# Peptides against a protein of PDB entry 6PSE: the designs that were tried, part 2

Target 1, 78 residues: chain A of PDB entry 6PSE
Amino acid sequence: PSEEEEYARLVMEAQPEWLRAEVKRLSHELAETTREKIQAAEYGLAVLEEKHQLKLQFEELEVDYEAIRSEMEQLKEA

## One batch from the design tools (peptide; made by RFdiffusion4, then SolubleMPNN)

Design b2_p17_1_s1
Fold by OpenDDE base, seed 1:
Structure b2_p17_1_s1 (fold): chain B 78 residues (1-78), chain C 78 residues (1-78), chain A 17 residues (1-17)
Amino acid sequence: as target 1 above (78 residues)
Amino acid sequence: as target 1 above (78 residues)
Amino acid sequence: SDEEIMKKFEEAKKKLE
């Protein structure tokens, strides 16, 4: 039997004391996993915001660079 | 009593059938939350990699910009 | 898109916070 099937059998045949312990275990793991999910989302959002700011700075620099490049090219051609 | 205390009492007094159902519910929620956590982490990593590449491009452009700026300044001073 | 990713992160936070 698969691990999933074996677990299902265990739950089906388990005594109330084991089931209560399992509820407690799963509740704890769910709480931890939930916290970790939130943290991952918060981190991702922060990095995204940083990337956005960097992109704006990059685009501004590109404009300035092209302006100077164009001016330089004109001076060389004259 | 707090919601937590009330839930604890419910678990303590629950019949095996309810406990089995609760194990199933919690297992499902844990699986979903785990998947969502992983997905959030993957998105965060992708954004981080994009930010890193953008930073490298920005730094390269900054070097090129300063080179042209310096050249133009020298031409103006001569 | 960045907007799409941002939305996903915000949704993840909103559901659990």
Scores: peptide ipSAE 0.198, ipTM 0.825, DockQ to the pose 0.090
Fold by OpenDDE base, seed 4:
Structure b2_p17_1_s1 (fold): chain B 78 residues (1-78), chain C 78 residues (1-78), chain A 17 residues (1-17)
Amino acid sequence: as target 1 above (78 residues)
Amino acid sequence: as target 1 above (78 residues)
Amino acid sequence: SDEEIMKKFEEAKKKLE
């Protein structure tokens, strides 16, 4: 049987004391996993913002670079 | 009482049938939340990698820009 | 897209906050 099937059987045959403990365990894990999910989302959003700012800076530098390159090219052609 | 205290009391007084249903519910929610957490982490990692690549490109452009700037400055001084 | 990813992060936050 799969682990899932074995677990399902365990739950079906379990005594109330075990079931209460399992509810407690799962509740705790759910809470922790939820917190971790939120943190991951918040972190990801922050990184996106950082990337966006960096992209803007990069684009500004590209403009400046092309300006100098163009000026240099014009001087060489004259 | 807090919702948590009320829930705890419910679990303590619950019949096995309710407890089994609650285990099933929590297991499902945990699985979904876990999937969402992993997805968020993967997205965050991808964004980090993109940001890192962008940073490298930015730094390379800075080097190129400074090279041209320096050349231009030298030409103007000569 | 960044917008799509941003939306996914916002959705992840919104569901549980």
Scores: peptide ipSAE 0.202, ipTM 0.827, DockQ to the pose 0.090
Fold by OpenDDE base, seed 3:
Structure b2_p17_1_s1 (fold): chain B 78 residues (1-78), chain C 78 residues (1-78), chain A 17 residues (1-17)
Amino acid sequence: as target 1 above (78 residues)
Amino acid sequence: as target 1 above (78 residues)
Amino acid sequence: SDEEIMKKFEEAKKKLE
């Protein structure tokens, strides 16, 4: 039998004391996993904000670069 | 009483049938939350990679910009 | 897009909070 089937049988045959302990275990794991999910999302948002700021700086530099490049090209053609 | 205290009392007073149902519910939520956590982590990694590539491009452009700026400055001083 | 990614992170935070 699969681990899932064995676990299902265990739950079906378990005494109330074991079931209460399992509820407690699962509740703890759920809380921990939820915290980790939120933390991952917060980190992702922070990196995304940093990327956005970097993109703005990059676009500004591109404008400045093209301005000087164009001026330089004109001087070389003269 | 807090919701947590009320829930704890419910678990302590619950019949085996309710406890088995609760184990199933919590297992489902844990699986779903775990999937969402992994997905958030994957998205975060993708954003980090994009940010890294953008940073490299920015640094390359800075080098090119400073080269042209310096050349232009020299031409103006002559 | 960055907006779409941001939305995905926001959804991840909102669920089960």
Scores: peptide ipSAE 0.204, ipTM 0.827, DockQ to the pose 0.131
Fold by OpenDDE base, seed 5:
Structure b2_p17_1_s1 (fold): chain B 78 residues (1-78), chain C 78 residues (1-78), chain A 17 residues (1-17)
Amino acid sequence: as target 1 above (78 residues)
Amino acid sequence: as target 1 above (78 residues)
Amino acid sequence: SDEEIMKKFEEAKKKLE
């Protein structure tokens, strides 16, 4: 039997004391996993914002670079 | 009483049938939340990699820009 | 897209807040 089927059988045959303990365990894991999910989302948003700011800076520098490059090229070709 | 205290009392007084249903519910929510956490982490990693590549490109351009800027400045001051 | 990814992160937070 699969682990899932075995677990299902265990739940069906379990005594109330085991079931209460399992509810407590699952509640704890759910709370922890929920916190981790939120943290991952917050981190992702922060990185995305940083990437966006960096992209803007890159584009600004690229414009400045092309301006100087063009001026320099004109001087070399004159 | 707090919702948490009320829930705790419910779990302690619940019949096996309710407890089995609660285990099933919590298991489902945990599985869903876990999947969402993993997905968020994967997205975060992808964005982080993109940011890293962009940073490298920015640093390369900055070096090139400073080189041209310095050369141009020397020409202007000569 | 970045917008799509941002939306996914926001949804992930909003669903549990």
Scores: peptide ipSAE 0.200, ipTM 0.826, DockQ to the pose 0.132

Design b2_p17_5_s4
Fold by OpenDDE base, seed 3:
Structure b2_p17_5_s4 (fold): chain B 78 residues (1-78), chain C 78 residues (1-78), chain A 17 residues (1-17)
Amino acid sequence: as target 1 above (78 residues)
Amino acid sequence: as target 1 above (78 residues)
Amino acid sequence: MADELLEKFKKEYEASL
């Protein structure tokens, strides 16, 4: 039998005391995993914001660069 | 009483059938939350890589810009 | 494996600051 099937049988045959303990265990793991998920999301959002700011700076520099490049090219052609 | 205290009382007074159902519910939520945590981490890593690549491109453009800017400045001073 | 990815992300994020 798979571990999942064995676990299912264990739950079906378990006494109330074990079941209550299992509810407590799973509740704790769920809370911990939820906290970790939220933390990961917060970090991800922070990185997205940093990337966005960097993109804006990059685009501004591209505009300035193209302006000077064009002026320089015109001077060389004259 | 807090929701947590009310839930704790419910678990203590619950019948085995309810407890088994709760174990199943919590197991499902834990699996789902775990998947979401993984997805958040994977997404965050991807954004970090994108930011890194953008940073490299930005630094390269800065070098090119400064080169042209300096050349243009020298031409204006002459 | 789930924990490893999260820890990797945390470490790389901290290093990027």
Scores: peptide ipSAE 0.305, ipTM 0.845, DockQ to the pose 0.977
Fold by OpenDDE base, seed 1:
Structure b2_p17_5_s4 (fold): chain B 78 residues (1-78), chain C 78 residues (1-78), chain A 17 residues (1-17)
Amino acid sequence: as target 1 above (78 residues)
Amino acid sequence: as target 1 above (78 residues)
Amino acid sequence: MADELLEKFKKEYEASL
């Protein structure tokens, strides 16, 4: 039998005291996992913002670079 | 009484059938929340990689820009 | 709350691609 099937059987045959303990355990794990999920989302947002700012800076530099490149090219061809 | 205290009382007074259903519910929510946490982390990692690549490109462009700037400055001062 | 943040992240992530 799979672990899932064994767990299901355990739950079916369990006494109320065990079931209450399992509810408590699962509730705790859910709370922790939820906190971790939130933290992951917050981190992702922060990185996304950093990437966005960097992209803006990059695009500004590209414009400046092309301006100088063009000027240099004109001077060389004159 | 707080919602947490009310829930605790509910669990204490609940019949086995309700407790089994609650274990099933919590197990399902935990599985979903875990998957979402993993997904958030994966997205964060993807953005980090994109940011890293962009940073490398930015630094390369900075080097090229400074090279042209320096050359242009030399030409102007000659 | 948790779901809102995750959904926000997903939307912003998709928009950034």
Scores: peptide ipSAE 0.287, ipTM 0.842, DockQ to the pose 0.967
Fold by OpenDDE base, seed 5:
Structure b2_p17_5_s4 (fold): chain B 78 residues (1-78), chain C 78 residues (1-78), chain A 17 residues (1-17)
Amino acid sequence: as target 1 above (78 residues)
Amino acid sequence: as target 1 above (78 residues)
Amino acid sequence: MADELLEKFKKEYEASL
C-alpha cells in the first residue's frame, strides 16, 4: 500500500486523542506553509520589479547608444 | 473568546467522526497550499534567470557604448 | 491575503513574458 493509503487507514482506526493531536499538527503546518506561500509571492513580485527597472535602464541605454552610433556613422561616411 | 479559542474548544469537544473529517480537510488544504508555494517559488526562479540574462545584455551594451563614446570623444577633442 | 498576493504575482509574471 502507498503511504497515502496507510495514512488513511491510520486516521480511520485512530483514537480521539490522536485525532485531536493530528488536527493541531496539521493546523500548525498549514499556518506555516501559508506564511511561506505569502513570502514566495512577495519575493517574486520584488524580482519582477527589479527586472522591470533593469529593462527600463537597458532601453534608455539603447536609445543613447543608437544616437551615438548614428552620429559616428555619419561622421565616418563623410 | 477569539476564533482560535473557539476552534480549540470545538476540537476538544468534537466527536471522532468530525475529527476525522477535519483531518481530511486540513490535509487537503495543506497539500493545495504547498503546491501553490512551490509554484510561486518556481516562477520566482524563472524571473531571476530572466533578470540575469537581461543584466548580461545590459553589461555588454555598456561596453559597446563606452567604446563608441570614447572614440567619439577623441574625435571631437581633435 | 495569501491567495490575492499569489494571484497578483501570477498575473504580473504572465504579463512580463
Scores: peptide ipSAE 0.286, ipTM 0.842, DockQ to the pose 0.966
Fold by OpenDDE base, seed 2:
Structure b2_p17_5_s4 (fold): chain B 78 residues (1-78), chain C 78 residues (1-78), chain A 17 residues (1-17)
Amino acid sequence: as target 1 above (78 residues)
Amino acid sequence: as target 1 above (78 residues)
Amino acid sequence: MADELLEKFKKEYEASL
């Protein structure tokens, strides 16, 4: 049998004391995993914001580059 | 009493059928939350890679920009 | 709250692609 089937059997045959302990265990793991999920989301948002700011800087530099390129072209043709 | 204290009392006084249902509920929520945490991490890593590539492109453009700026300065001074 | 933050991240991530 799979671990899942064995676990299901355990839950079905368990005494109330075991079940209460399992509820406590799962509640703890859920709280911890939820906190980790929040942290992952916050980190992802931060990275996304950093990338966005970098993109804006890149686009600004492209504008400046094209301005100089155009001016250079005019000077070389004159 | 706090919600936590009320929940603790509920768990202590609950029948086995309720406890089994609660184990199932918590297991489901834990699995879902775990998947969401992993997904958030994967997205974060993808954004990090994109930001890294953008940074490399930005640095390359900076080099090209400085080259043209320097050449322009030389032309204007001559 | 946790779900809202993750959904916000997902939404912004999708928009950034």
Scores: peptide ipSAE 0.289, ipTM 0.843, DockQ to the pose 0.976

## One batch from the design tools (peptide; made by RFdiffusion4, then SolubleMPNN)

Design b2_p18_1_s1
Fold by OpenDDE base, seed 5:
Structure b2_p18_1_s1 (fold): chain B 78 residues (1-78), chain C 78 residues (1-78), chain A 18 residues (1-18)
Amino acid sequence: as target 1 above (78 residues)
Amino acid sequence: as target 1 above (78 residues)
Amino acid sequence: SMAEEEAKKLLEELRKEL
């Protein structure tokens, strides 16, 4: 039998005391896992914002760089 | 009473049929939330890597820009 | 960044939980 089938059997044959304990365990794990999921998502979003700001700065620098590069190139060709 | 206290009371007073259903519900939600947590983690790592690569590119451009800027400044002062 | 490194560790651990 699969682990899933074995667990299903266990739940079906369990006494109320075991079931209450299992509800408590699962509730706790769900709460923790949910918190961790949200935290991971928040970190990802924060990094996305940082990356976006960095991209804007990079693009501005590229414009400035090309302006100076072009001027320098003109000076070297003269 | 808090929602947590009310839920705790419900679990303590529940019949086995309700408890089995609750175990099933919580197991399902835990499985889904766990999958979502992993997905969030993978997403966050990917974004961090992208930001890191962009930062390296930005720093390289800054070095190149400062080199040209300095050279141009020297030419203008002469 | 130290903050980024901490975030990486967290995210990596979350992923490892499978």
Scores: peptide ipSAE 0.169, ipTM 0.823, DockQ to the pose 0.326; fails the geometry check
Fold by OpenDDE base, seed 4:
Structure b2_p18_1_s1 (fold): chain B 78 residues (1-78), chain C 78 residues (1-78), chain A 18 residues (1-18)
Amino acid sequence: as target 1 above (78 residues)
Amino acid sequence: as target 1 above (78 residues)
Amino acid sequence: SMAEEEAKKLLEELRKEL
């Protein structure tokens, strides 16, 4: 049987004391995992914003670069 | 009382049927939250890498830009 | 930045839970 099926059977056959302990365990793990998820999301969003700002700066520099390149090309063609 | 304290009392007084249902609920939520956490982590890492690569490209472009700017400045000074 | 390094560490640790 799969671990999931075995766990399901354990829960079905478990006594109240075990079940209460399991609820406590799962609640704790869920709280921690939720906190970690939120934290990861917050950091990810911050990095995304930083990347976005960097991209804008990069695109501005590309425009400036192409302007100078084009001007130099025109000067060299003359 | 806090929601946490009330929940704790509910768990203490709950019948096995409720406890089994709660274990099932929490297990499901934990599985989903865990998947979401992992997904957030993976996406965050990908974005960090993308930002890093973009930064490198930006720095390379800055070097190229300054080179052309300097060359053009020299040509104009002549 | 320092913040980015901390974020990276966190994300790496979260990924290790795979």
Scores: peptide ipSAE 0.166, ipTM 0.822, DockQ to the pose 0.372; fails the geometry check
Fold by OpenDDE base, seed 2:
Structure b2_p18_1_s1 (fold): chain B 78 residues (1-78), chain C 78 residues (1-78), chain A 18 residues (1-18)
Amino acid sequence: as target 1 above (78 residues)
Amino acid sequence: as target 1 above (78 residues)
Amino acid sequence: SMAEEEAKKLLEELRKEL
């Protein structure tokens, strides 16, 4: 039997005391996992914002670079 | 009473059938939340990698830009 | 940065928690 099937059997045959303890365990794990999910998302969003700011700076530099490159090329062709 | 206190009372007074259903519900939510946590982590890592690559490109462009800028400035001063 | 490395470690640990 799969672990899932074995667990399902345990739940089905369990006494109320075990079931209450299992509800408590699962509630605790769910709360912790939810917190960790939110934290991971917040970090990802923070880095995304940093990346976006960097991209804007990069694009500005590209414009400036192309301007100077073009001017330099014109001078060399003259 | 707080929602937490009310929930605790429900669990304490619950019949086995309710408790089994609650275990099933919490197990399902935990599985989904765990999946979402992993997805959030993977997303964050992907964004970090993209930001890092962009930073490297930006730094390379800065070097090239300063080289051309310096050459152009020298030509203007001559 | 150190902050990015710490964040990366955290995210990697979260991913490993299967």
Scores: peptide ipSAE 0.169, ipTM 0.822, DockQ to the pose 0.310; fails the geometry check
Fold by OpenDDE base, seed 3:
Structure b2_p18_1_s1 (fold): chain B 78 residues (1-78), chain C 78 residues (1-78), chain A 18 residues (1-18)
Amino acid sequence: as target 1 above (78 residues)
Amino acid sequence: as target 1 above (78 residues)
Amino acid sequence: SMAEEEAKKLLEELRKEL
């Protein structure tokens, strides 16, 4: 039998005390996993903001670069 | 009473049939939340990589910009 | 940055918890 089938049998044959303990265990694991998910999202959002700021700086530099490149090209062609 | 206290009371007073159903519910929620946690982690890593690539591009442009700026300055001062 | 390195470590650990 698979682990899932064995677990299902255990749950089906379990006494109330075991079932209450299992509810507690699962609730705890769910809370921890939820916290970890939220934390990962928070870090991801922070990095996304940093990337956004960097992109703005990059685009500004790109504009400035093209301006002086164009000026340089004009001077060389004159 | 808090929601947590009320839930704890429900679990304590519950019949085996309800407890088995709750174990099943929590198991499903844990599985879903675990998947979401992994997705959040993968997203965060992807954003980090994108930011890293953008940073490399920005640094390359800075080098090119300073090169042309310096050349332009030299031409204007000559 | 140090913060970025810590974030990477956390995210990698979360991904490993498969």
Scores: peptide ipSAE 0.166, ipTM 0.822, DockQ to the pose 0.338

Design b2_p18_1_s3
Fold by OpenDDE base, seed 1:
Structure b2_p18_1_s3 (fold): chain B 78 residues (1-78), chain C 78 residues (1-78), chain A 18 residues (1-18)
Amino acid sequence: as target 1 above (78 residues)
Amino acid sequence: as target 1 above (78 residues)
Amino acid sequence: SEAIKEAEELLEKLRKEL
């Protein structure tokens, strides 16, 4: 049987003491994993915001650059 | 008692059938939360990479912009 | 940025925890 099937069998045949311990273990792991998930999400959002700000700055610079480039080109063609 | 203390008491006094159901519930939630954690991490890394690429492009443009600015300034001062 | 580096390290760890 698969590991999942074996685990399922274990749970079905387990004594109450084991089951209580397993509930405790799973609860702990769930809490920890949840915290880690939240942290990952928060960091991702922070980076996304930084990227957004950078994008705005980049676009502004592009506009300024093209303006200067165009001016210079005009001066050279005159 | 706190909710945590009440839950702990429930687990201690629960019948095997309830405990098995709780193990199943927690296992499911843990699996789901784990998947979400991984997804959050992957998303964050993708955004970081995008930000990095954008930063490189921005810095390159800054160099080009300053070069043109300097050239124009020199031409105007001549 | 130090904060970014720390975030990168955390995210990388979390991603690898498959």
Scores: peptide ipSAE 0.141, ipTM 0.819, DockQ to the pose 0.353
Fold by OpenDDE base, seed 4:
Structure b2_p18_1_s3 (fold): chain B 78 residues (1-78), chain C 78 residues (1-78), chain A 18 residues (1-18)
Amino acid sequence: as target 1 above (78 residues)
Amino acid sequence: as target 1 above (78 residues)
Amino acid sequence: SEAIKEAEELLEKLRKEL
């Protein structure tokens, strides 16, 4: 049987004391996992913002670069 | 009382049928939250890598820009 | 940034848990 099926059987056959302990365990794990998820999302958002700002700076530099390149090309063609 | 304290009392007084249902609910929520956490982590890692690559490209462009700027300045000074 | 460093550390921890 799969671990999931075995766990399901355990829950079905478990006494109230075990079940209460399991609820406590799962609640704790859920709280921790939720916190970690939120933290990951917040950090990811911060990185995305930084990447976005960097991209804007990059695009601005590309414009400046092309402007100078074009001007230089014109000067060389004259 | 806090919601947490009320929930704790509910768990203490709950019948096995409710406890089994709660274990099932929490297990499901934990599985979903865990998946979401992993996805957030994977996404964040990908964004970090993209940002890093973008930064490298930006730095390369800066070098190229300064090279052209310097060359153009030299040509104008001649 | 500090946020990036912290994110990297968190992401690395999470990745190790997989």
Scores: peptide ipSAE 0.136, ipTM 0.820, DockQ to the pose 0.362
Fold by OpenDDE base, seed 3:
Structure b2_p18_1_s3 (fold): chain B 78 residues (1-78), chain C 78 residues (1-78), chain A 18 residues (1-18)
Amino acid sequence: as target 1 above (78 residues)
Amino acid sequence: as target 1 above (78 residues)
Amino acid sequence: SEAIKEAEELLEKLRKEL
């Protein structure tokens, strides 16, 4: 039998005390997993903000680069 | 009483049939939340990679910018 | 940044748990 089938049998044959303990265990794991999910989202958001700031800096540098490139081209053609 | 205290009371007073159903419910929620956690982590990784690529592009542009700036400065001083 | 390091640690933990 699969682990799932064995677990299902265990749940079906379990006494109330075991079932209450299992509810507690699962509730705890759910809470932890939920916290980790939120934490991952928060970190992703932080990195996204850093990327956004970097993009703004990049775009500013592109403007400055094109300005001096254009000036250089004008000087070379004159 | 808090929602948590009320829930704890429900679990303590519950019949085996309700407890088995609750184990099933929590197992499903845990599976879903676990999937969402993994997705959140994968998203974070993707954003990190995008930021890394942008940083490489930015650093390359900085090198090119300094090269042309230096050349321009030399031409103006000559 | 510290946030990046923490994210990397979380990802590494996740990888180990899988």
Scores: peptide ipSAE 0.132, ipTM 0.819, DockQ to the pose 0.316
Fold by OpenDDE base, seed 2:
Structure b2_p18_1_s3 (fold): chain B 78 residues (1-78), chain C 78 residues (1-78), chain A 18 residues (1-18)
Amino acid sequence: as target 1 above (78 residues)
Amino acid sequence: as target 1 above (78 residues)
Amino acid sequence: SEAIKEAEELLEKLRKEL
């Protein structure tokens, strides 16, 4: 049997005391996992914001670079 | 009473059928939340990689820009 | 930034828990 099938059997045959303990365990794990999910999302968003700021700076530098490159090219062709 | 205290009371007074259903509910929510946590982590890592590549490109452009800027400055001073 | 580095470490920890 799969682990899932074995677990399902345990739940079906379990005493109330075991089931209450399992509810407590799962509730705790769910709370922790939820916190971790939120934290991961927040950090991902922070990095995304930094990437966006960097992209803006990069685009500004590209404009400045092309301006100087073009001027330099004109001087060399003259 | 707080919602947490009310929930704790429900768990203590619950019949096995309710407890089994609650284990099933919590297991499902935990599985979904775990998947979402993983997805959030993977997304964050992907953004980090993109940011890192962009930073490298930015630094390369800065080097090229300063080289041309310096050459242009020398020409203007001559 | 330090905050981003800490975030990266946390994301990597979460990934390793997979």
Scores: peptide ipSAE 0.138, ipTM 0.819, DockQ to the pose 0.373

